# Ledger of designs, part 6: peptides against a protein of PDB entry 3C2G

Target 1, 209 residues: chain A of PDB entry 3C2G
Amino acid sequence: IRTFDLLGLLLHDSDAIDGFVRSDGVGAITTVVQYPNNDLIRAGCKLLLQVSDAKALAKTPLENILPFLLRLIEIHPDDEVIYSGTGFLSNVVAHKQHVKDIAIRSNAIFLLHTIISKYPRLDELTDAPKRNRVCEIICNCLRTLNNFLMMWIPTPNGETKTAGPNEKQQVCKFIEIDILKKLMSCLSCEGMDTPGLLELRSTILRSFI

## One batch from the design tools (peptide; made by RFdiffusion4, then SolubleMPNN)

Design b1_p8_7_s1 (from b1_p8_7, 6 letters changed)
Fold by OpenDDE base, seed 4:
Structure b1_p8_7_s1 (fold): chain B 209 residues (1-209), chain A 8 residues (1-8)
Amino acid sequence: as target 1 above (209 residues)
Amino acid sequence: SFSYRELP
């Protein structure tokens, strides 16, 4: 625990973060969080979030790491782990087509829907810290979805990837009224990435028109 | 595509 906190304090510099990632730091954390210690898992996932925007991740083999982390956030009951894991996922797939492909192949789209569906409506949560954390998790999931949907938007050269039929079907689940209500509730939360959520809304509309 | 960093 203290080790991960210390690493987090040392990893304020982007070059230091990149150095850690180049030294297989993500693999090391992933190995550590395989032990059945919730405090260790929480601290490890928090550290993953802290390094999740590292440029060196584009050169890191994630074929074994990412499916494991997806399974962790699927089954782990701690919101702090889910928050950190979904945050890591959203960042690690950003601007990295090969990582998006690994995530999608590992059923990430369906998982994002599952996570959002498991949480109650924000208006049912009376505890403000809990409500905010749930909102952040939903936002992380939706941001990740946006990063996937962006692959299927035409580039300036007119090229676009085509979503497979399974991916299209999984994406269609996000237009369920329950999911849409949760998205709208997130827009009302203070301190949320409102521009990102508005972009997602635009991306969804463009994907279905 | 979006990315963010949570600061300690």
Scores: peptide ipSAE 0.025, ipTM 0.658, DockQ to the pose 0.343; fails the geometry check
Fold by OpenDDE base, seed 3:
Structure b1_p8_7_s1 (fold): chain B 209 residues (1-209), chain A 8 residues (1-8)
Amino acid sequence: as target 1 above (209 residues)
Amino acid sequence: SFSYRELP
């Protein structure tokens, strides 16, 4: 716990973060969070989120790390872990096709749907901190989905990747009325990336036209 | 933390 907090305090500089990632810092964190200690898991996932925008991640092998993290956020009951893990996922897949491919092969699209589905409607959450955290998790999932969907949008150069049949089926789950209601509810939360959610809505619609 | 997203 204290070690991750200390690392988090030291990693305010982008070069320091990048140095940590280059030294297999992500691998080190993922090793530590394998211990059945919720405080360590929470602190480790928070640190992952803090380094999730590091440039060095583009050169970091994630073939073992990313599937592990996906399994963790699938099963872990703590919203703080889910928040940090989904935030890491969203950032790490951005602008990195090879990382998107690893995530998709690891059933990430379906997992994002599962995570969104397990949370109650935001209007059923009377506790404001809990409601906000749930909204942030849903937003992280939806942003990650948007980053995946962007691969299958035609580029100005006429090149488009085609989603496989399984990916298409998994994406179709996000047009369920419950998911759409949760997306819309997130738009009403203060401090949310409303432009990003609107972009996702547009991207989803384009994916089905 | 800034969330990275792909811009179209």
Scores: peptide ipSAE 0.035, ipTM 0.722, DockQ to the pose 0.150
Fold by OpenDDE base, seed 5:
Structure b1_p8_7_s1 (fold): chain B 209 residues (1-209), chain A 8 residues (1-8)
Amino acid sequence: as target 1 above (209 residues)
Amino acid sequence: SFSYRELP
């Protein structure tokens, strides 16, 4: 725990973060969070989030790491783990087609829906810290979805990847009324990525028109 | 161009 906190303090510089990632730091964290210790898992996932925008991740083999993390955030009960894991996922797939492909093959689209679905409506949460954390998790999931959907939007200059039939079916779940209500409720939360949520809404609409 | 969204 304290070691991850120390690493987090030292990894305040983008070059230091990039150096850590180049040194297989993500693999090292992933190894540590395999142990059944919730404090280690929480701290490790938080550190993953802190390094999740590192440029070196484009050259990091994620074929084993990403499926493991997806399984972790599927089953782990701790919102802090889910927050960190979904945040990591959203950043790591950004600008990286090969990472998006790994995530999609690992059932990430369905998982994002599952995560959003397991949380209550924000209006049912009276505790402000809990409500904010749930909103952040939903935002992370939706940001990740947006990054996937952008692959399938026709560009003026040619070859759009087509979503497979399974991916299309999984994406269709995000237009369920309960999911849409949760999306809309997040727009009312202060300090949330409202532009990102609006972009996703636009992207979803474009994906279904 | 792909619009990618990262954590702010």
Scores: peptide ipSAE 0.031, ipTM 0.716, DockQ to the pose 0.104
Fold by OpenDDE base, seed 1:
Structure b1_p8_7_s1 (fold): chain B 209 residues (1-209), chain A 8 residues (1-8)
Amino acid sequence: as target 1 above (209 residues)
Amino acid sequence: SFSYRELP
């Protein structure tokens, strides 16, 4: 527990983070968080979030790591774990087609919908810290979805990758009124990635025209 | 695509 906290405090520069990732640091964390200790899982997932934008992740094998983390954030009850895990997911798939492919094959689109759906409406949350954390989780899920949807946007020459029938069906769930209301509620929260959420809204709408 | 890093 304290080791991950200490390591997180030491990893403030991109070179140190990259060095940790090149040394299989992500694999080491994912091994440790397999133990049934919630404090350890929380600390490990927080550290994953802190290293999730490392350039070295483009060269890291994620075929075993990513499906494990998706299962963890599917079942774990702690919002801090869900926050860190969804944040890691959004960052690790960014700008990396092969990682997007692993995530999609591992049912990530459906999982994102499941996570958003399990939380109450933000207007029903009176505790500001809890409301903000839920908003951040929803935002992480929606950011991840946007990164997936961008693969299927036609280029100016009309060429694009096509989503499979299952992926299309899963994406269709995000136009449900409850999901759209949660997206709109996130736009009203201070300190949120408002430009990213607006981009997602535009991307979703364009995907169904 | 976009990403972020949470500050420690």
Scores: peptide ipSAE 0.025, ipTM 0.658, DockQ to the pose 0.342

Design b1_p8_7_s2 (from b1_p8_7, 7 letters changed)
Fold by OpenDDE base, seed 2:
Structure b1_p8_7_s2 (fold): chain B 209 residues (1-209), chain A 8 residues (1-8)
Amino acid sequence: as target 1 above (209 residues)
Amino acid sequence: SFSYRELE
């Protein structure tokens, strides 16, 4: 735990972060968080989040790492782990088609829906810190979804991939009334990525037209 | 554009 804290303090520079990633730092963290220690898992996932936007990740094989992380956030009940994990996922799939493909093959779309579905409505949460954390998790999930959907949106000047039937079916679950209500609730939360959520709304609409 | 999370 102290080691992760130290690393977190040192990784404030983009070059340092890239150096860590190039030295298989993500793999090292993934190895460490396999131990059944909640504090260690929390610290490790937080560190993953801190390096999740590293440019060096584009050259890092994530075929084993990403499925493991997805499984971790699927089964782990800790909001901090889920927050960090979904944040990591959101960032690593951004601008990286090959990572999107890995995530989708690893049932990420369905997992995102599952995570959102497990949380109560934000208006039912009276504790502000808890409500905010839940909102952030939902936002991370929805941001990730947006990044997936964008690859299937027809563009005037570009090749567009077509979503498979399974992916389409999984995406359709996000237009359920419960999910839509949670999306709308997130839009009312202060300090959230409201522009990103509005973009997702637009993307969803375009995906179903 | 792609959505990106701000790091803490």
Scores: peptide ipSAE 0.024, ipTM 0.636, DockQ to the pose 0.210; fails the geometry check
Fold by OpenDDE base, seed 5:
Structure b1_p8_7_s2 (fold): chain B 209 residues (1-209), chain A 8 residues (1-8)
Amino acid sequence: as target 1 above (209 residues)
Amino acid sequence: SFSYRELE
């Protein structure tokens, strides 16, 4: 735990982060968090989030890492783990088609819906820190979804991938009224990634309406 | 476009 905290304090430089990732730092973290210690898992996932936008990740095999992380998020009720994990997921799939494919094959779309669905409406949360964290989690999930959906939007200059029947069915879950309400509620939260949420809204509308 | 999460 303290080691992860120390690493978190030191890894503020992009080159340092890249160096850590090149040295299989992500694999090391995922190995450590396999032990059933909540504090360790929190610290490890937080560190994952901190390195999640590293350029070196494009060259890092994630075939084993992503499924593990997704499973971890699925079974863990801890908001901090879910926050960090969904944040990691959002960042690592961005601009990386092969990583998107791994995530989708690992049932990420369904998981994102599950995560959003399990949280109450933001207006039902009176505790501001809790409400903000929930909003951030939802935003992470929706941002990840946006990154997936962008693969399937036809562009004038190229052939886009077509979502399979299962993926389409899973994506359709996000146009449920409950999900849409939560999306809209997030837009009312101060300090949230409003541009990203608006982008997603636009993407959803273009894809399904 | 692809969206990144901003680091806290």
Scores: peptide ipSAE 0.025, ipTM 0.623, DockQ to the pose 0.213; fails the geometry check
Fold by OpenDDE base, seed 3:
Structure b1_p8_7_s2 (fold): chain B 209 residues (1-209), chain A 8 residues (1-8)
Amino acid sequence: as target 1 above (209 residues)
Amino acid sequence: SFSYRELE
């Protein structure tokens, strides 16, 4: 735990982060968080989030890491773990088609829906810090979804990939009224990526039109 | 696509 905290304090420099990732730092974290210690898992996932946009991740095999992380956030009810994990996921799939494919094959779309569905409505949360954290988690999930959906939308200069039947079915769950309400609630939270959420809304609409 | 770095 203390080691991860220390690493987190030291990894504020992009080069240091990249060096850590190149040295299989993500694999090391993944190994450590396999121990049944909640504090260790929290610290490890937080560190994953901190390195989630490292350039070196593009060269890091994630075939084993992503499924493990997805399983971790699936089974842990801890908001901090879920926050860090979904944040990591959203970042690593961004601009990386092969990573998107791994995530989708690992049932990420369904998991995102499950996570959002399990959290209460933001208006039911009276504790501001908790409400904000939940909002951030939902936002991370929705941003990840947007990253997936974008690959299936026709682009002027690109070949449009087609979503498989299973993916389409999973995506359809996000137009449930409960999910849409939570999306709208996130738009009202301070510090959230409002433009990104609006883009997602547009993306969702385009996906179903 | 969206990505971010959390400032802690």
Scores: peptide ipSAE 0.019, ipTM 0.600, DockQ to the pose 0.342
Fold by OpenDDE base, seed 1:
Structure b1_p8_7_s2 (fold): chain B 209 residues (1-209), chain A 8 residues (1-8)
Amino acid sequence: as target 1 above (209 residues)
Amino acid sequence: SFSYRELE
């Protein structure tokens, strides 16, 4: 636990983070968080988030790591773990087609919907720290979804990848009224990625309605 | 465009 805290303090610059990732640091963290210790899992996932934008991740095999993380955030009850995990997912799939493919094959789209659905409406949360954390989780999920959807947007020349029938069905669930209300609530929270959320809203509507 | 989360 303390080791992860120390690493988090030391890994504050891009070169150090990249060096850690090149040394299979992500694999090491994912191995450690397999132990049934919530404090360890929390600290490890936080560290994953901190290294999630490393350039070296483009060259890191994630075929085993990403499915494991998806399973973890599916079942773990701790919001801090979910926050860190969804944040990692959002960053790691960005600009990396092969990582997007791994995530989608591992039912990431369905999982994102599940995570958003399990949380109450933000207006029902009176505790500000809790409300903000839930909002951040939802934003991480929606940002991740946007990165997936961008693959299926037609280009001016008519070339595009096509989502499979299952993926289309799963994406359609995000236009449910409950999900839309949560999206709108997140847009009202200060400090959130409002432009990104607006882009997602537009992308969903254009792609599937 | 693709989006990144701001890191803590």
Scores: peptide ipSAE 0.027, ipTM 0.687, DockQ to the pose 0.211; fails the geometry check

Design b1_p8_7_s3 (from b1_p8_7, 6 letters changed)
Fold by OpenDDE base, seed 2:
Structure b1_p8_7_s3 (fold): chain B 209 residues (1-209), chain A 8 residues (1-8)
Amino acid sequence: as target 1 above (209 residues)
Amino acid sequence: SYSYRELP
């Protein structure tokens, strides 16, 4: 835990973050979080989130790391782990087709739906910090989904990848009324990017219609 | 926390 705190203090510079990632820092974190200690897992996932925007990740093999993280998020009910993990996922797949492919093959779309589905409606949460954290998690999930959907949006040059039938079916689950209600409830949370959420909603609803 | 979003 202290080591992760120290690393967190050192990783305020983009070059330092890139250096950490180039030195297999992500692999090191994933090794450490395999130990059954919740505090360690939280700290490790938080550190992953902190380095999730590193340019060096484009050159980092994630074939083993990403499935492991997805499984970690799937099995842990801890909001802090889920927040950090979904945040990492959203950033790491951004602008990286090969990483998106790994995530999708690892059932990421379904997992995102599952995460959102497991949380109560935000209006049922009376504790403001808890409500805000849940909202952030939902936003991370939807942002990740949006990054996936971008693969299947036609480019001006007419080139587009086509989503497979399974991916389409999984994406269609996000237009379920329960999911839409939860998305809408996030719009009322303080400090949230409401315009961004509305755009995400639009993208989700239009992607396969 | 900074989060990446792809834009069309």
Scores: peptide ipSAE 0.045, ipTM 0.755, DockQ to the pose 0.125
Fold by OpenDDE base, seed 4:
Structure b1_p8_7_s3 (fold): chain B 209 residues (1-209), chain A 8 residues (1-8)
Amino acid sequence: as target 1 above (209 residues)
Amino acid sequence: SYSYRELP
């Protein structure tokens, strides 16, 4: 636990983070979090989040790591694990087509919907820290979805990938009224990037028009 | 695409 905290304190520089990732740091963390210790799992997932935007991840083989992390998020009811894991997922798939493909074939879209669906409405949460954490998780899920949707938006040259029929069906579940209400409720949370959330909302809605 | 890294 302290080791992960110490690593987090040292990994403020992007070059240091890249160095850690190039040294299979993500693989090392995922090995450690396989042990049934909740505190260790929380700390490990937090560290994953801290390194999740590393450029070196584009060169890291994630074929074994990413499915494992998706499974970890699926089976752990811990908000801190889910927060860190969905945050990691959102960042690791950003700007990396091959990682998006790994996530999608590992049923990530369905998992994101499941996570959002299982959380209560924010207006039912009286504890502000809990409400904010749930909001952040929902935002991480929707941001991840947005990053997937970006791969199906035409590029400047007019070329675009086409979503498969299964992916389209899974994406369509996010227009459920309950999901949309949860997205809208996040706009009222303190400390959230409201402009970013509005942009996200616009992108998601545009994908269905 | 969106990316956000949480720092200590």
Scores: peptide ipSAE 0.041, ipTM 0.725, DockQ to the pose 0.315
Fold by OpenDDE base, seed 1:
Structure b1_p8_7_s3 (fold): chain B 209 residues (1-209), chain A 8 residues (1-8)
Amino acid sequence: as target 1 above (209 residues)
Amino acid sequence: SYSYRELP
């Protein structure tokens, strides 16, 4: 536990983060968070979030790591773990087609919908810290979805990848009124990626035209 | 595509 805190405090620059990742740091954290200790899992997932934008991740094998983390955030009850895990997911799939493919094969689209659906409406949360954390989780999920959807947006020359029938069905669930209301509620929270959420809204709508 | 990392 304290080791992860120490590493988090030391990893302030991109070179140190890249060095950690090149040394199989993500694999090491993933191994440690397999132990049934919630404090350890929380600290480990937080550290994953802190290194999730490392350039070295483009060269890191994620075939075993990513499915494990998806299963963890599917079942773990701690919002801090869900926050860190969804944040990691959103960053690690960004700009990396091969990582997107691994995530999609591991049912990530369905999982994102499940996570958003399990949380109450933000207007029903009176505790500000809890409300903000839930908003951040929803934002992380939607940001991840946006990164997936970008693969299937037609280019000006008419060329695009085509989503499979299962992926299309899963994406269709995000135009449900409950999901759209939660997206809109996130736009009212301070400190959220409002431009990113607006982009997602546009991307979702375009995906069904 | 875009990313957001929480810093220490």
Scores: peptide ipSAE 0.040, ipTM 0.710, DockQ to the pose 0.278
Fold by OpenDDE base, seed 3:
Structure b1_p8_7_s3 (fold): chain B 209 residues (1-209), chain A 8 residues (1-8)
Amino acid sequence: as target 1 above (209 residues)
Amino acid sequence: SYSYRELP
């Protein structure tokens, strides 16, 4: 725990973060979070989030790491773990087709839907910090989905990847009224990127037009 | 402080 906190304090520089990732830092974190200690898991996932934008991740094999993280998020009903993990996921898949493919094969789309579905409506949460954290998690999930959807949107050159039937079915679940209501409820949360959320909504809806 | 989002 303290070691991850210390690393988190030291990893404010992008070069240091990149160096950590190049030294298999992500693999080291994933090894440590295998211990059944919630505080350790939280700290490790937080550190993953902190390094999630590292350029070196594009060159890091994620075939084993990403499925492990997805499973960790699936089995841990901890808001901090889910927040950090979904944040990591959203960043790591961005602009990296091969990472998107790993995530999708690892049932990431379904998991994102499951996460959003399990959280209560934001209006049912009276505690503002809890409500905000839940909103952030939902946003992370939807942002990740958006990054996946971009793969199937026509490019300016007219090329479009086609989603498989399973992926299409999984994406279709996000137009459920409950999911849409939760997305809309995030617009009322303080500190949220309202324009970004509206864009996400538009992208999600366009995927079905 | 993370906002990797792809734009269309």
Scores: peptide ipSAE 0.075, ipTM 0.790, DockQ to the pose 0.148

Design b1_p8_8_s1 (from b1_p8_8, 3 letters changed)
Fold by OpenDDE base, seed 5:
Structure b1_p8_8_s1 (fold): chain B 209 residues (1-209), chain A 8 residues (1-8)
Amino acid sequence: as target 1 above (209 residues)
Amino acid sequence: SLAAEDRL
């Protein structure tokens, strides 16, 4: 715990973060979070989130790391772990086709739907910190989905990767009325990236037209 | 314009 807190305090510089990632820091964290200690898992996932935008991640093999993290957030009921893990997922897949492909093969689309589906409606959450955290998780899931959908949007050059039938079916679940209501409820949360959520909505709609 | 990929 204290070691991850110390690392989190030291990793405010982008070059330090990149150096940590180049030194297999992500692999080190994923090794540590295999221990059945909730505080350690929380701290490790938080640190993963903090390094999730590192440039060195584009050169880091994620074939083992990403499926492990996806499994961790699938089985762990902790909002802090889910927040950090979905945030990491969103950032790590961004602008990285290879990483998107690993995530999708690892059932990430279905997992994102499952996460959103497990949370109550935000209007049912009276505790503001809990409501905000749930909103952030939903937003992370939806942002990750947006990053996946970007693969299937036609480029100006007319090149389009086609989603497989399974991916299409999994994406179709995000247009369910319950998911859409949760998305809309996130738009009413203070401090949320409303533009990003509106962009996602537009991307989802365009993916089905 | 293509939607920008979002990052946290």
Scores: peptide ipSAE 0.037, ipTM 0.715, DockQ to the pose 0.112
Fold by OpenDDE base, seed 4:
Structure b1_p8_8_s1 (fold): chain B 209 residues (1-209), chain A 8 residues (1-8)
Amino acid sequence: as target 1 above (209 residues)
Amino acid sequence: SLAAEDRL
């Protein structure tokens, strides 16, 4: 715990974060979170989120790390772990086609749907901190999905990857009325980027037209 | 921001 907090305090600089990641820091964290200690798991996933935007991650082999993290957020009940893990996932796949491919092969699309589905409606949550955390988790899942959808948008300089039939079927689950209601309820949460949520909604809906 | 490819 204290070591992860100290690392979090030292990792305010982007070069320090990149140095940690180049030194297999992500692998070290994933080794530590394999111990059955909820405090270590929470602190480790929080640190993963803090380094998740590092440029050095583009050169880090994630073939073993990412499937492990996906399994952790599948089975772990703690919202702080789910928040940090889904936040890490959204950032680590951003602008990285190879990492998106690893995540999708590791059943990430279905997992994101499962995570959103397990949470109650935000209007049933009376505790504002809990409601905001659940909203942030839902937003992390939907942002990760949007980052996957970007792979199938034509770019001027490359062949557009086509989504396979299984990926299309998994993406279609996000137009379920329950999922759409949860997305819409996030627009009423305090401190949320309402313009960004509306843009995300528009991108998701356009992917089905 | 929650735009496409945005980072937290």
Scores: peptide ipSAE 0.091, ipTM 0.782, DockQ to the pose 0.177
Fold by OpenDDE base, seed 2:
Structure b1_p8_8_s1 (fold): chain B 209 residues (1-209), chain A 8 residues (1-8)
Amino acid sequence: as target 1 above (209 residues)
Amino acid sequence: SLAAEDRL
């Protein structure tokens, strides 16, 4: 715990973050969070989130790290771990086709749906901190989905990949009424990225068009 | 604007 907090305090500089990632810092964290200690897992996933936008991640082999993290956020009950893990996933796949491909092969699209599905409706959550954290998790999942869908949007000048039949079927689950209600509830939360959620809604709708 | 891939 104290070591990750100290690392978090040192990693406020982008060059320090990038240096940590170049030194296999992500691999080191993922090794440490394999211990069955919830406080260690929480602190490690928080540190992963803090380094998740590092430029050095484009050169980091994620073939072992990403499937491990996906499994962690699938099974872990702590919302703080889920928040940090889904946030890391969103950032790490952004602008990185090879990382998106690893995530998709590792069943990430279905996992995002599963994570959103396990949470109650936001209107059923009376505790404001819990409601906000659940909203942030749903937003992280939906942002990650948007980053996947961006691969399949026709660009005026580019060869676009087509989603496979399995990926299409998994994406279709996000238009289920219960998922749409949760998306709409997130749009009403204060401090949420409403533009990003509206963009996702547009991207989903265009994927069926 | 082309949808920008969102970062946290």
Scores: peptide ipSAE 0.077, ipTM 0.756, DockQ to the pose 0.116
Fold by OpenDDE base, seed 3:
Structure b1_p8_8_s1 (fold): chain B 209 residues (1-209), chain A 8 residues (1-8)
Amino acid sequence: as target 1 above (209 residues)
Amino acid sequence: SLAAEDRL
């Protein structure tokens, strides 16, 4: 706990963050969060989110790290862990095809659907801090999905990867009326990335045409 | 433009 708080205080500079990641800092965090301590898991996942945009992550092997994190956010009930973990996932897959492929093979698409499905509708949440955190989690899941769907959109050059039949079936679950209502409710939250959510809506629609 | 893959 205190060690991760200290690291969080030291990692305000982008070069310090990149230095930490180059020194296998992500591997060190993932080793520490294997201990069954909720405060340690929360602090470790928060630190992962803080380093999730580091340039050095493009050179970090994620084949063992990413499946572990996906399993952690699948089983852990803590909103702070889910927020940090889905935020890390969204950032780490961005602009990195090989990392997207690891995440998809690790059942990430289905996991994102499962996370969104477990949360109540935002209109059922009267507590504003809880409502905002749930909205952020849903947005992180949907942004991650958008980053996956972008692989299967034809480029102007006519080159596109085709989604496999399993991936197509998993993506089809996001057009469920409950999921669509949750997406639409996030558009009404202050401080949310409304452009990104509208892009996702467009990307989903294009994936089914 | 294909919108840039968004980072948090």
Scores: peptide ipSAE 0.081, ipTM 0.763, DockQ to the pose 0.115

